# Peptides against a protein of PDB entry 4Z63: the designs that were tried, part 140

Target 1, 334 residues: chain A of PDB entry 4Z63
Amino acid sequence: LCLGMNDLTGNIPEDLFHLKRLNLLGIQENRLSGSLSREIRNLSSLVRLDVSWNLFSGEIPDVFDELPQLKFFLGQTNGFIGGIPKSLANSPSLNLLNLRNNSLSGRLMLNCTAMIALNSLDLGTNRFNGRLPENLPDCKRLKNVNLARNTFHGQVPESFKNFESLSYFSLSNSSLANISSALGILQHCKNLTTLVLTLNFHGEALPDDSSLHFEKLKVLVVANCRLTGSMPRWLSSSNELQLLDLSWNRLTGAIPSWIGDFKALFYLDLSNNSFTGEIPKSLTKLESLTSRNISVNEPSPDFPFFMKRNESARALQYNQIFGFPPTIELGHNN

## One batch from the design tools (peptide; made by RFdiffusion4, then SolubleMPNN)

Design b2_p18_1_s2 (from b2_p18_1, 9 letters changed)
Fold by OpenDDE base, seed 2:
Structure b2_p18_1_s2 (fold): chain B 334 residues (1-334), chain A 18 residues (1-18)
Amino acid sequence: as target 1 above (334 residues)
Amino acid sequence: EVIIDLENSSWVSSVEIE
């Protein structure tokens, strides 16, 4: 049953929950309000539940133990409060959980040992607090993790050295500290292609440790951290780099010539730093900017990227990195 | 200021239910 993209108001009719053979309930992009009914438990055949882009409030009902076939739960852009229900945090069937842009709070707790099918987690723009959950690497299929815009504190857990499934990771604007530790840990994530760390590590030094290595890194975004230091030499070994944003830091020194050696680099933002010297001539040789025919195998995170060109500007949503215009931004240095 | 973030991700699951 798909009723999305209408002007439906009020609550879900109770009779809808008698549809025991319903595999898909999509009621997204409406004006549905009130609490999400516990009677969802009666939809025992449910594979996909999409209640996103509504006016739902209250706690998410703890009924997911009665939904043994549920693979997809989409609840983004609602007014949900409280934590992740215990039955949801223990769901062995769930592949995708999207609860972005809610008012969920408390410590983030998932039973990753039970969540054997979880591959995508979007909890961005919530009120989760405390430390990052140390047991996330126990979610052995978890590839996509958005935890941006939460009230996390402290450092990236040491356990994330074992996060072998991790491919896309955003921790943007989550009050994280110790960039040296974070990079030292995350370099062990062998499948990591996309790393977004914007608005963290305020005023720290960007490590220039030649022992750091990110083999599969395609996207690195560490903007607006007020980071000190220079262009990190370790980044030159990330031969698959497609997008680099180090804008709005306090980086100094010259832009190194090796930045032009990235064959797939199509987006470079080094703006609003304190870089000196000449623009490397090697930047004019970037094949991705000169040749129309480079098929870039883009990382396809389950979550979109947002780009703001100005703090006052509306963020532009990009579902694919390829949606980004080929860009070299070197403005506002010194 | 160009800030790339995932904050406002209206994530549409690209996972087609086969």
Scores: peptide ipSAE 0.026, ipTM 0.612, DockQ to the pose 0.049; fails the geometry check
Fold by OpenDDE base, seed 1:
Structure b2_p18_1_s2 (fold): chain B 334 residues (1-334), chain A 18 residues (1-18)
Amino acid sequence: as target 1 above (334 residues)
Amino acid sequence: EVIIDLENSSWVSSVEIE
C-alpha cells in the first residue's frame, strides 16, 4: 500500500493494520499525526515501513519482534521521542533504519550481535547523548552510519579499529573530541570511503602523522572545526580522493603541490583558512576538472549528500557525489 | 513536533559553495 506524497491528515485508521499480508506500507510525505500505533504489530508480513516526512509523535512502539520480515524502516522527519525500542534494537531482519530528524533521546543502544542484517543506519539530527556505542563494529554488515547532529561527548571508541564493514561515516556536529585519536582509529576501517567530521574537535591540531593512511578514502569533510596545523602529509597517500573539504579551519602554511596529483579530485574546499603562498600550479592539471570522461566509481551512499551554496540557502540534495559541481574553493585565505 | 532540519540532512551538510 503506497499513499505517499499526498496531503493526508490525521492518524492512520486502525483497520489498516488488519492487512496481515501487507509487505509494503508507504505513507511518507503526508501530514499524518499522532502516535504510531502499536497495531503495526499485526502487519506480520511487513518488509518495508515508510512513515517518513509526517507529523508523527510519541515513542516508537516496541513491536518489532512481531515483524520478523521487516527489512526497511523509514521514519525520518517526524516528532518521535524516546529511545530506539528494544525490539527494533534487536531486529535480526532489519537492513536499513532511518530515523533522521526526530527527537529521539538517551543513550544510543543497539544489540549489534542480534542485528545481523543491518547495513544502513541514519540517526542524524536527534537528541542522543552519551558516548558513541562501542559495539557498533559488532554489526558485521553495517556500511553506512550517520550519527551527525547528536551529542556524543568524548572520542571515537577504540573498538572502531575493527569496524571493517564501515564505508560511510558521518559524525558531523556531535561534540566529539580528540581528532588525533579519531583518525588513528578510523584509518583501520579498510572500507572507509566517506568520512564527515565537521563541527567537532574545536580548536584541536590536525595531525600530520605520516603513519596515518586511509587507503580507500574518497570523501573527507572536516570543516568548521577551527583546526590548527597544515595540510596533512598523510592525506597525499589517499589516491582515490574525490572530495576534500577542510574549510573554516585555522590551517596554515602552503597548499602543497601534491593536492593536484589526485586524479579523481573534483571538489576541493580549503576556504576560510590561513593558507599562504602561491596556488599550486598542479591544481590546473587536475584530470577530473580537465577531462569529462573520468568514470569515477562513485561511492553510492544509501543516504543523500546535501550541499548549501550559502548559509541562507536551502541545501541541495545530491544522491551521488558526482552531482556536486566540480569546484575549487580557496577563498578567504591570507 | 517535526524538527525542521534547515540543512535538509545531517549526512553532508557542511559542503558550501560560495
Scores: peptide ipSAE 0.020, ipTM 0.584, DockQ to the pose 0.074; fails the geometry check
Fold by OpenDDE base, seed 4:
Structure b2_p18_1_s2 (fold): chain B 334 residues (1-334), chain A 18 residues (1-18)
Amino acid sequence: as target 1 above (334 residues)
Amino acid sequence: EVIIDLENSSWVSSVEIE
C-alpha cells in the first residue's frame, strides 16, 4: 500500500493494521500525526515500512519482534522521541534503519550481535547523547552509518578499528574530539570510501602522520573544524579520491602539487583556510575536470549529502556524490 | 563557500529505492 506524497492528515486508521498480508506500507510525505500505532505489530508480513516525512510524535512502538520479515524501516523527518525500541534494536531481519531528523534521545544502543542483517543506519539529526556505541563493529554487515548532528561527546571508539564492513561514515557535527585518534582508528576500516567529519575537533591539529593510510577513500569531508596544520601528506596515497573538502579550517602552507595527481578528483574545496604560495599547475591537469568521460564508480551512500553555499543558506540535498558539480574552491586563503 | 554536510535539508530527494 503506497499512499505517499499526499496531504493525508490525522492518524492511520486502525483498520489498516488488519492487512496481515501487507508487505509494503508507504505513507511517507503526508501530514499524519499522533503516535505511531502499536497495531503495526499486526502487519506480520511487512517487509518495508515507510512513515517518513510526517508529523508523527511520541515513542516508536516496541513491536518489531512481531515483524519478522521487516527489512526496511524509514521514519526520517518526524517528531519521534525516546530511544530506539528494544525490539527494533534487536531486529535480525532489519537491513535498513532510517530515523534521521527526529527527536530521539538518550544513549544510542543497538544489539549488533542480534542485528545480523543491518547494512544501513541513518540516525542523523537526533538528540542522542553520550558516547558512540562501542559495539557498532559487531554489526558485521553494517556498511552505511550516519550519526551526524547528535551529541556524541568524546572520541571515536577503539573498537572501530575492527569495523571492516564500514564504507560510508558520517559523524558531522557530533561534538567529537581527538581527530588524530579518530583518523588513526578509522584508517583500519579497509572498506571506508566516504568519511564526513565536518564540525568536530574544534581547533585541533590535522595530523600529518605519513603512517596514516586510507586505501579506498573516495570522499573526505572535514570542513569547519578550525583545524591547524598543513595539507596532510598521508592523503596523497588515497589514489581513488574524488571529493575533498577541508574548507573553513586554519590550514597553512602550500597546496601541494600531488593534489593534481588524483585522477578521479572532481570536487576540491580548500577555501577559507590560510594556505599560501602558488596554485599548483597540476590542478589544471586533473583528468576528471577535463571533458573526458571518466567512468566514476561513485559511492552511493544510503544517506544524502547536503551542500550549503553559506552557513545561513538553505542546504541542497544530493543523494549521490556525482550530483555535486565539478568544483575547485580555493577562495579566502591568505 | 560550499559546506558539505549531512544536515537536514527541507529538500527531500525522494530516493525511490526501487
Scores: peptide ipSAE 0.027, ipTM 0.598, DockQ to the pose 0.064; fails the geometry check
Fold by OpenDDE base, seed 3:
Structure b2_p18_1_s2 (fold): chain B 334 residues (1-334), chain A 18 residues (1-18)
Amino acid sequence: as target 1 above (334 residues)
Amino acid sequence: EVIIDLENSSWVSSVEIE
């Protein structure tokens, strides 16, 4: 049943929960309000539940033990409060959980040993607090993780050295500290292609440790951290780099010539730093900015990228990084 | 000192995953 993108109001009719053969319930992009009914438990054949972009409130019902086939739960952009219910945090069937842009709070706890099918987790823009869950690497299929815009204080857990499944990771604006430790840990994530760390590590030094290596890194965004230091030499070994944003830091020194050696680099933002010297001539040789069609295998996270040009402006959504215009921003280096 | 200003805009560039 798909009733998305309407102006439906009120609650879900109780009779809807009698549809025991229902595999897909999509009621997204409406004005449905109130609590999400516990009677969802009656939808025992449910594979996909999309209640996103509504006015739901209250706690998410703890009924997911009665939904053994549920693979997709999308609840982004609601007013949900509380934590992730225990049955959801223990779901062996769940592949994708999206609860972005809610009011979920408390410590984030997932039983990753039980969540054997979880591959995508979007909990961005919530009120989770405490430390990052140390057991996330135990989710052996977890590839895509958005935890941005939460209150995860402290450092990236040492256990994330073992996060081999991790491909797309955003921790933007989560009050994280110790960028040196974070990068030192995350370099062990051999499948990591996308890393977003914007609005963290305030005033720290960007490490220039030649031992750091991100072989598969395609997207690196570490903007607005007030980071000191220079362009890190270790980044030159990330030959697959497509997007680099280090804007709004306090980086100094010259822009190195090796930045033009990235064959796939099509988006570069180094604006609002303190870089000096000349613009590297090698930037004019970036193949991705020339007329040559480079076939690049684009990273495809289950969550979109957002570009925000003004604090008051709505962020532009990009489902694919190739949706970003080819860009070189070097402005406001003083 | 601004040696090279290629971006004469007051907008804040930021890329995030939300």
Scores: peptide ipSAE 0.021, ipTM 0.611, DockQ to the pose 0.190; fails the geometry check

Design b2_p18_1_s3 (from b2_p18_1, 8 letters changed)
Fold by OpenDDE base, seed 2:
Structure b2_p18_1_s3 (fold): chain B 334 residues (1-334), chain A 18 residues (1-18)
Amino acid sequence: as target 1 above (334 residues)
Amino acid sequence: PVVINLTGSSWVSSVEIE
């Protein structure tokens, strides 16, 4: 049953919960309000539940133990409060959980040893507090993780050295500290292709440790952190780099010539720093900027990317990084 | 066969938006 993208109001009719053979319930992008009924437990054949972009409120009902086939739960952009229900945090069938842009609170707790199928987790823009969950690497299939815009004070857990499944990770604007430790830990995530750490580590020094290495890194965004230091030498070994954004920091020194050695680099933003010297001639030789026929193996996260050209501009949505226009931004430097 | 369209959220570059 797909009723999304309408102007439906009120509550879900109770009779709908008698549909025991229902596999797909999509009621997203409506004006449905009130609490999400516990009677969803009666939809025992449910594979996909999409209630996103509504006006639901209250706590998410703890009935997911009665939904053994549920793979996809999308509840983003509602008014849900409380924590993640225990049955949801222990779901062995769930592949994707999206509860972004709600009012969920408390400590983030997931039983990753039970959540054997979890591949994508989006809990961005909530009110989770405390520390990042140390057991998150125990979710052995967890590839995509968005935890941005929560109050996860402190450092990246040491246990994340073992986060082998992690490919796409965003922790933007989560009050994280100690960038040196974070990078030192996350370099061990061998499948990490996309790392977004914007609006963290305020005023810290960007480490220039030659021992750091991110082999599979394609997208690195560490913008608006007021980071000090220079362009890090360790980044030169990330040969697959496609997008680099270090804008709105306090980086100094010259832009190194090795920046032009990245064969797949098509988006570079170093704007609003304190770089000096000449623009490296090697930047004019970037194949991705000069050739129309470059095949780029783009990372494919489950979520779209958004780019702002400037602070006052409307963000542009891109379903693929390849959709980004080839860009070199070096503005507002010395 | 049912085609499932997965709805995702935003991954932002420099600024988080909703």
Scores: peptide ipSAE 0.024, ipTM 0.608, DockQ to the pose 0.087; fails the geometry check
Fold by OpenDDE base, seed 5:
Structure b2_p18_1_s3 (fold): chain B 334 residues (1-334), chain A 18 residues (1-18)
Amino acid sequence: as target 1 above (334 residues)
Amino acid sequence: PVVINLTGSSWVSSVEIE
């Protein structure tokens, strides 16, 4: 049953919960309000539940032990409060959990040893506090993780060096500290292609350690951190780099010539730093900007990218990195 | 030294999962 993208109001009729054969319930992008009924437990055949972009409130019901086939739960952009219910945090069937932009709070706890199928987790823009869960690497299939805009004070856990499944990671604006430790840990994630760390590590030094290596890194976004230092030499070994944003930092020195050696680099933002010297001639020869026929093997993230050019502007959504216009931003350097 | 002073607006990048 798909009733998304309408102007429906009120609550879900109770009789709907008698549909024991229902595999898909999509009621997203409506004005449905009230609590999500516990009677959802009666939908024992449910594979996909999308209640996103509504006005639901209260706690998420702890009934997911009665939904053994549930693979997809989308509840983003609601008013849910409390934590992740125990049955959801222990779901062996769940592949994707999206609860972004709610009012969920407390310590983030997932039983990753039980969540054997979880591959995508979006809990961005909530009120989770405490530390990042150290056991996330135990979610052996977890590839996509968005924990942005929470209050995860502290550092990236040491256990994340064992996060082999991690491909896409966003921790933007989560009050994280110690960028040196974070990068030192995350470099061990062999499948990491996308790393977003914007609005963290305020005023720290961007490490220039030649021992750092991100072999498969395609997207690096570390904007608005007020980072000091220079263009990091370790980044030159990330030959697959497609998007680099280090804007709104306090980086100094010259833009190195090796920045033009990235054959797949199509988006570069170094604006609002303190870079000096000349623009490397190699930047004018970037194949991705000059050649129409470069097949960039894009990572296929399970999440869209958002670009906001102006604070007042609406964020542009892109389903693929390639959707970004080829861009070189070097503005406001001195 | 040539100052790189290209005008850029306040830019925020974010990643969201569908």
Scores: peptide ipSAE 0.037, ipTM 0.716, DockQ to the pose 0.297; fails the geometry check
Fold by OpenDDE base, seed 1:
Parts: sequence; structure tokens; C-alpha cells
Structure b2_p18_1_s3 (fold): chain B 334 residues (1-334), chain A 18 residues (1-18)
Amino acid sequence: as target 1 above (334 residues)
Amino acid sequence: PVVINLTGSSWVSSVEIE
């Protein structure tokens, strides 16, 4: 049953929950309000539940133990409060959980040993606090993780050295500390292609440790951290780099010539730093910015990308990084 | 300047642009 993208209001009729054979319920992008009924437990055949972009409130009902076939739960952009229900945090069937842009709170706790199928987790823009869950790497299929815009504190857990499944990771604006430790840990994530650490590590030094290496890194965004230091030499070894944003930091020194050696780099933002010297001529030779057709192996996280051209403009949504216009931004430097 | 937001949110907070 798909009723999305309408102007439906009120609560879900209780009789809807009598549909025992229903596999898909999509009621997204409406104006449905009130609590999400615990009677969803009656939808025992449910594989996909999309209640996103509504006005639901209250706690998410703890009935997911009665939904053994549920693979997809989409509840982003609602008013849900409380924590992740225990039955949801222990769901062995769940592949994707999207609860972005809610009011969920408390410590983030997932039983990753039970959540054997979890591939994508989007909990961005909530009110989770405490430390990052150390056991996330135990979610052996977890590839996409958005935990941005939460009130985490401390450092990236050491256990994340073992996060082999991690491909797309955003921790933007989560009050994290110790960028040196974070990068030192995350470099061990062999499948990591997208790393977003914007609005963390306030005023720290960007490490220039030649021992750091991110083999498959395609997207690195570490903007607005007021980081000190220079362009890190270790980044030059990330040959697959497509997007680099180090804007709004306090980076100094010259922009190195190796920045133009990235064959796939099509988006570069080094604006609002304290770089000096000349613009490397090698930037004019970036193949991705020339008339040459370059095939890009596009990373495809389950969370969208957003670009805001200016403060007054609305953010543009992109499902693919390649959708971004080729850009070199070096403004507001010395 | 162009701001890239990968937080999964359609909005960029004022604190993200300093």
C-alpha cells in the first residue's frame, strides 16, 4: 500500500493494521500526526515501512519483534522522541534504518551482534548523546552510517579499527575531539570511501603524519573545524579522491602541487583558510575538469548529499556525488 | 562560498558557516 506524497492528515486508521499480508506500507510525505500505533505489530508480513516526512510524535513503539520480515524502516523527518526501541535495536531482519531528523535522545545503543543484516544506519540530526557506540563494528554488514548532528562527545572508539564494512561515514557536527586519533583509527577501515567530519575537532591541528593512509578514500569533508596546520601530505596517497572539502579552517602554507595529481578530483573546496603562495598550475590539468570524459566510480551512500551555494539559498540535494558541478573553490585565502 | 553538507539533512545551520 503506497499512499505517499499526498496531503493526508490525522492518524493511521486502526483498521489498516488488520492487513496481515501487507508487505509494503508507504505513507511518507503526508501530514500524518500523533503516535505511531503499536498496532503496526499486526502487520506481521511487513518488509518495508515508510512513514517518513510526516508529523508523527511520541516514542517509536517497541513491537519490532513481531515484525520478523521487516527489512526497511524509514521514519526520517518526524517528531519521534525517546530512544531506539529494544526490539528495533535487536532486529535480525532490518537492513536499513533511517530515523534522521527526529528528536530521538539518550545514548545510542544497538545490539550489533543481533542486527546481522543492518547495512545502512541514518540517525543524523537527532539528540543522541554520550559516546559513539563501541560495538558498531560488530554490525558486520553495516556500510552506511550517518550519525551527524548529534551531541556525541569524546573520541572515535578504538574498536572502529575493525570496522571493515564501513564505506560511508558521517560524523559531522557531533562535538567529537581528537582528529589525530580519529584519522589514525579510521585509516584502518579498508572500505572507507566517504568520510565526513565537518564541525568537529574545534581548533585542533590537522595531522601531517606520513604514516596515515586512506586507500579507497573518494570523499573527504573536514570543513569548519578551525583546524591548524598545512595540507596533509598523507592525503596525496589517496589516489581515488574525488571530493575534498577542507574549507573554513585555519590551514596555512602553500597549496601543494600534488593536489592536481588526483585524476578523479572534480570538487575541491579549500576556501576560507589561510593558504599562501601561488595556485598550483597542476590544478589546470585536472582531467575531471577538462573536456575529457572520465568515468568515475561513484560512491553511492544511502544518505543524500546537500550543497548550499550561499547562506540564503536552499540546499540542493544530490543522490550522487557526480551530480555536483565540477568546482575549484580557493576563495578567502591569503 | 559553496557549502557541502553530507549530514543527511536538507538544511545547513548557521553554525556551519562561520
Scores: peptide ipSAE 0.023, ipTM 0.648, DockQ to the pose 0.084; fails the geometry check
Fold by OpenDDE base, seed 4:
Structure b2_p18_1_s3 (fold): chain B 334 residues (1-334), chain A 18 residues (1-18)
Amino acid sequence: as target 1 above (334 residues)
Amino acid sequence: PVVINLTGSSWVSSVEIE
């Protein structure tokens, strides 16, 4: 049953939950309100539940142990409160969980040992606090992780060295500390292609450790951290780099010529730093910026990228980096 | 279109709310 993208109001009729053979319930993008009924437990054949973009409130019901076929739960942009229900945090069938932009709170706890099928997790823009869960790497298929805009004080857990499945990771604006430790850990994530760490590590030094290496890194966003230091030499080895944003830091020194050697680099923002010297001539030779058609294999995270022109401006959503215009931004460096 | 912005317009790339 698909009723998305309407102006439906009120709550879901209780009789709907008697549909035991229902595989897909999509009621997203409506004005449905109230609590999500516990009676969803009766939908024992449910594979996909999409209640996103509504006005649901209250706690998410703890009934997911009665939904053994559930692969997709989309509840983003609602007013859900409380934590992730225990049965949801232990779901062996769940592939994708999206609860972005809610009011979920407390410590983030997932039983990754039980969540054997989880490949995408979006919990961005909630009220989770405490530390990042050390056991996330135990989610052996977890590829996409958005935990941005929560309050995860402290450092990236050491256990994330073993996060082999991790490909797309955002921790933007989550009160993280110790960028050196974070990068030192995350470099071991051999499948990491997208890393977003904006609005963390306030005033720290961007490490220029030649031992750091991100083999498959395509997207690096570490903006608005007031980071000190220079353009890191270790980044030059990330030959697949497509998008680099280090804007709104306090980086100094010259923009190195190797920045123009990235064959796939189509978006570069180094604005609002303290770079000096000349603009590298190699930037004019970026193949992605020429008329030459370059095959770009774009990362496709299950969470969108957002670009703001300023802190108060509405963020522009990009579902794919393909939507980003080829850009070189070097402003405000004098 | 290729955009080269050297003027220092304030852009912040992040994961934000919709």
Scores: peptide ipSAE 0.032, ipTM 0.717, DockQ to the pose 0.652; fails the geometry check

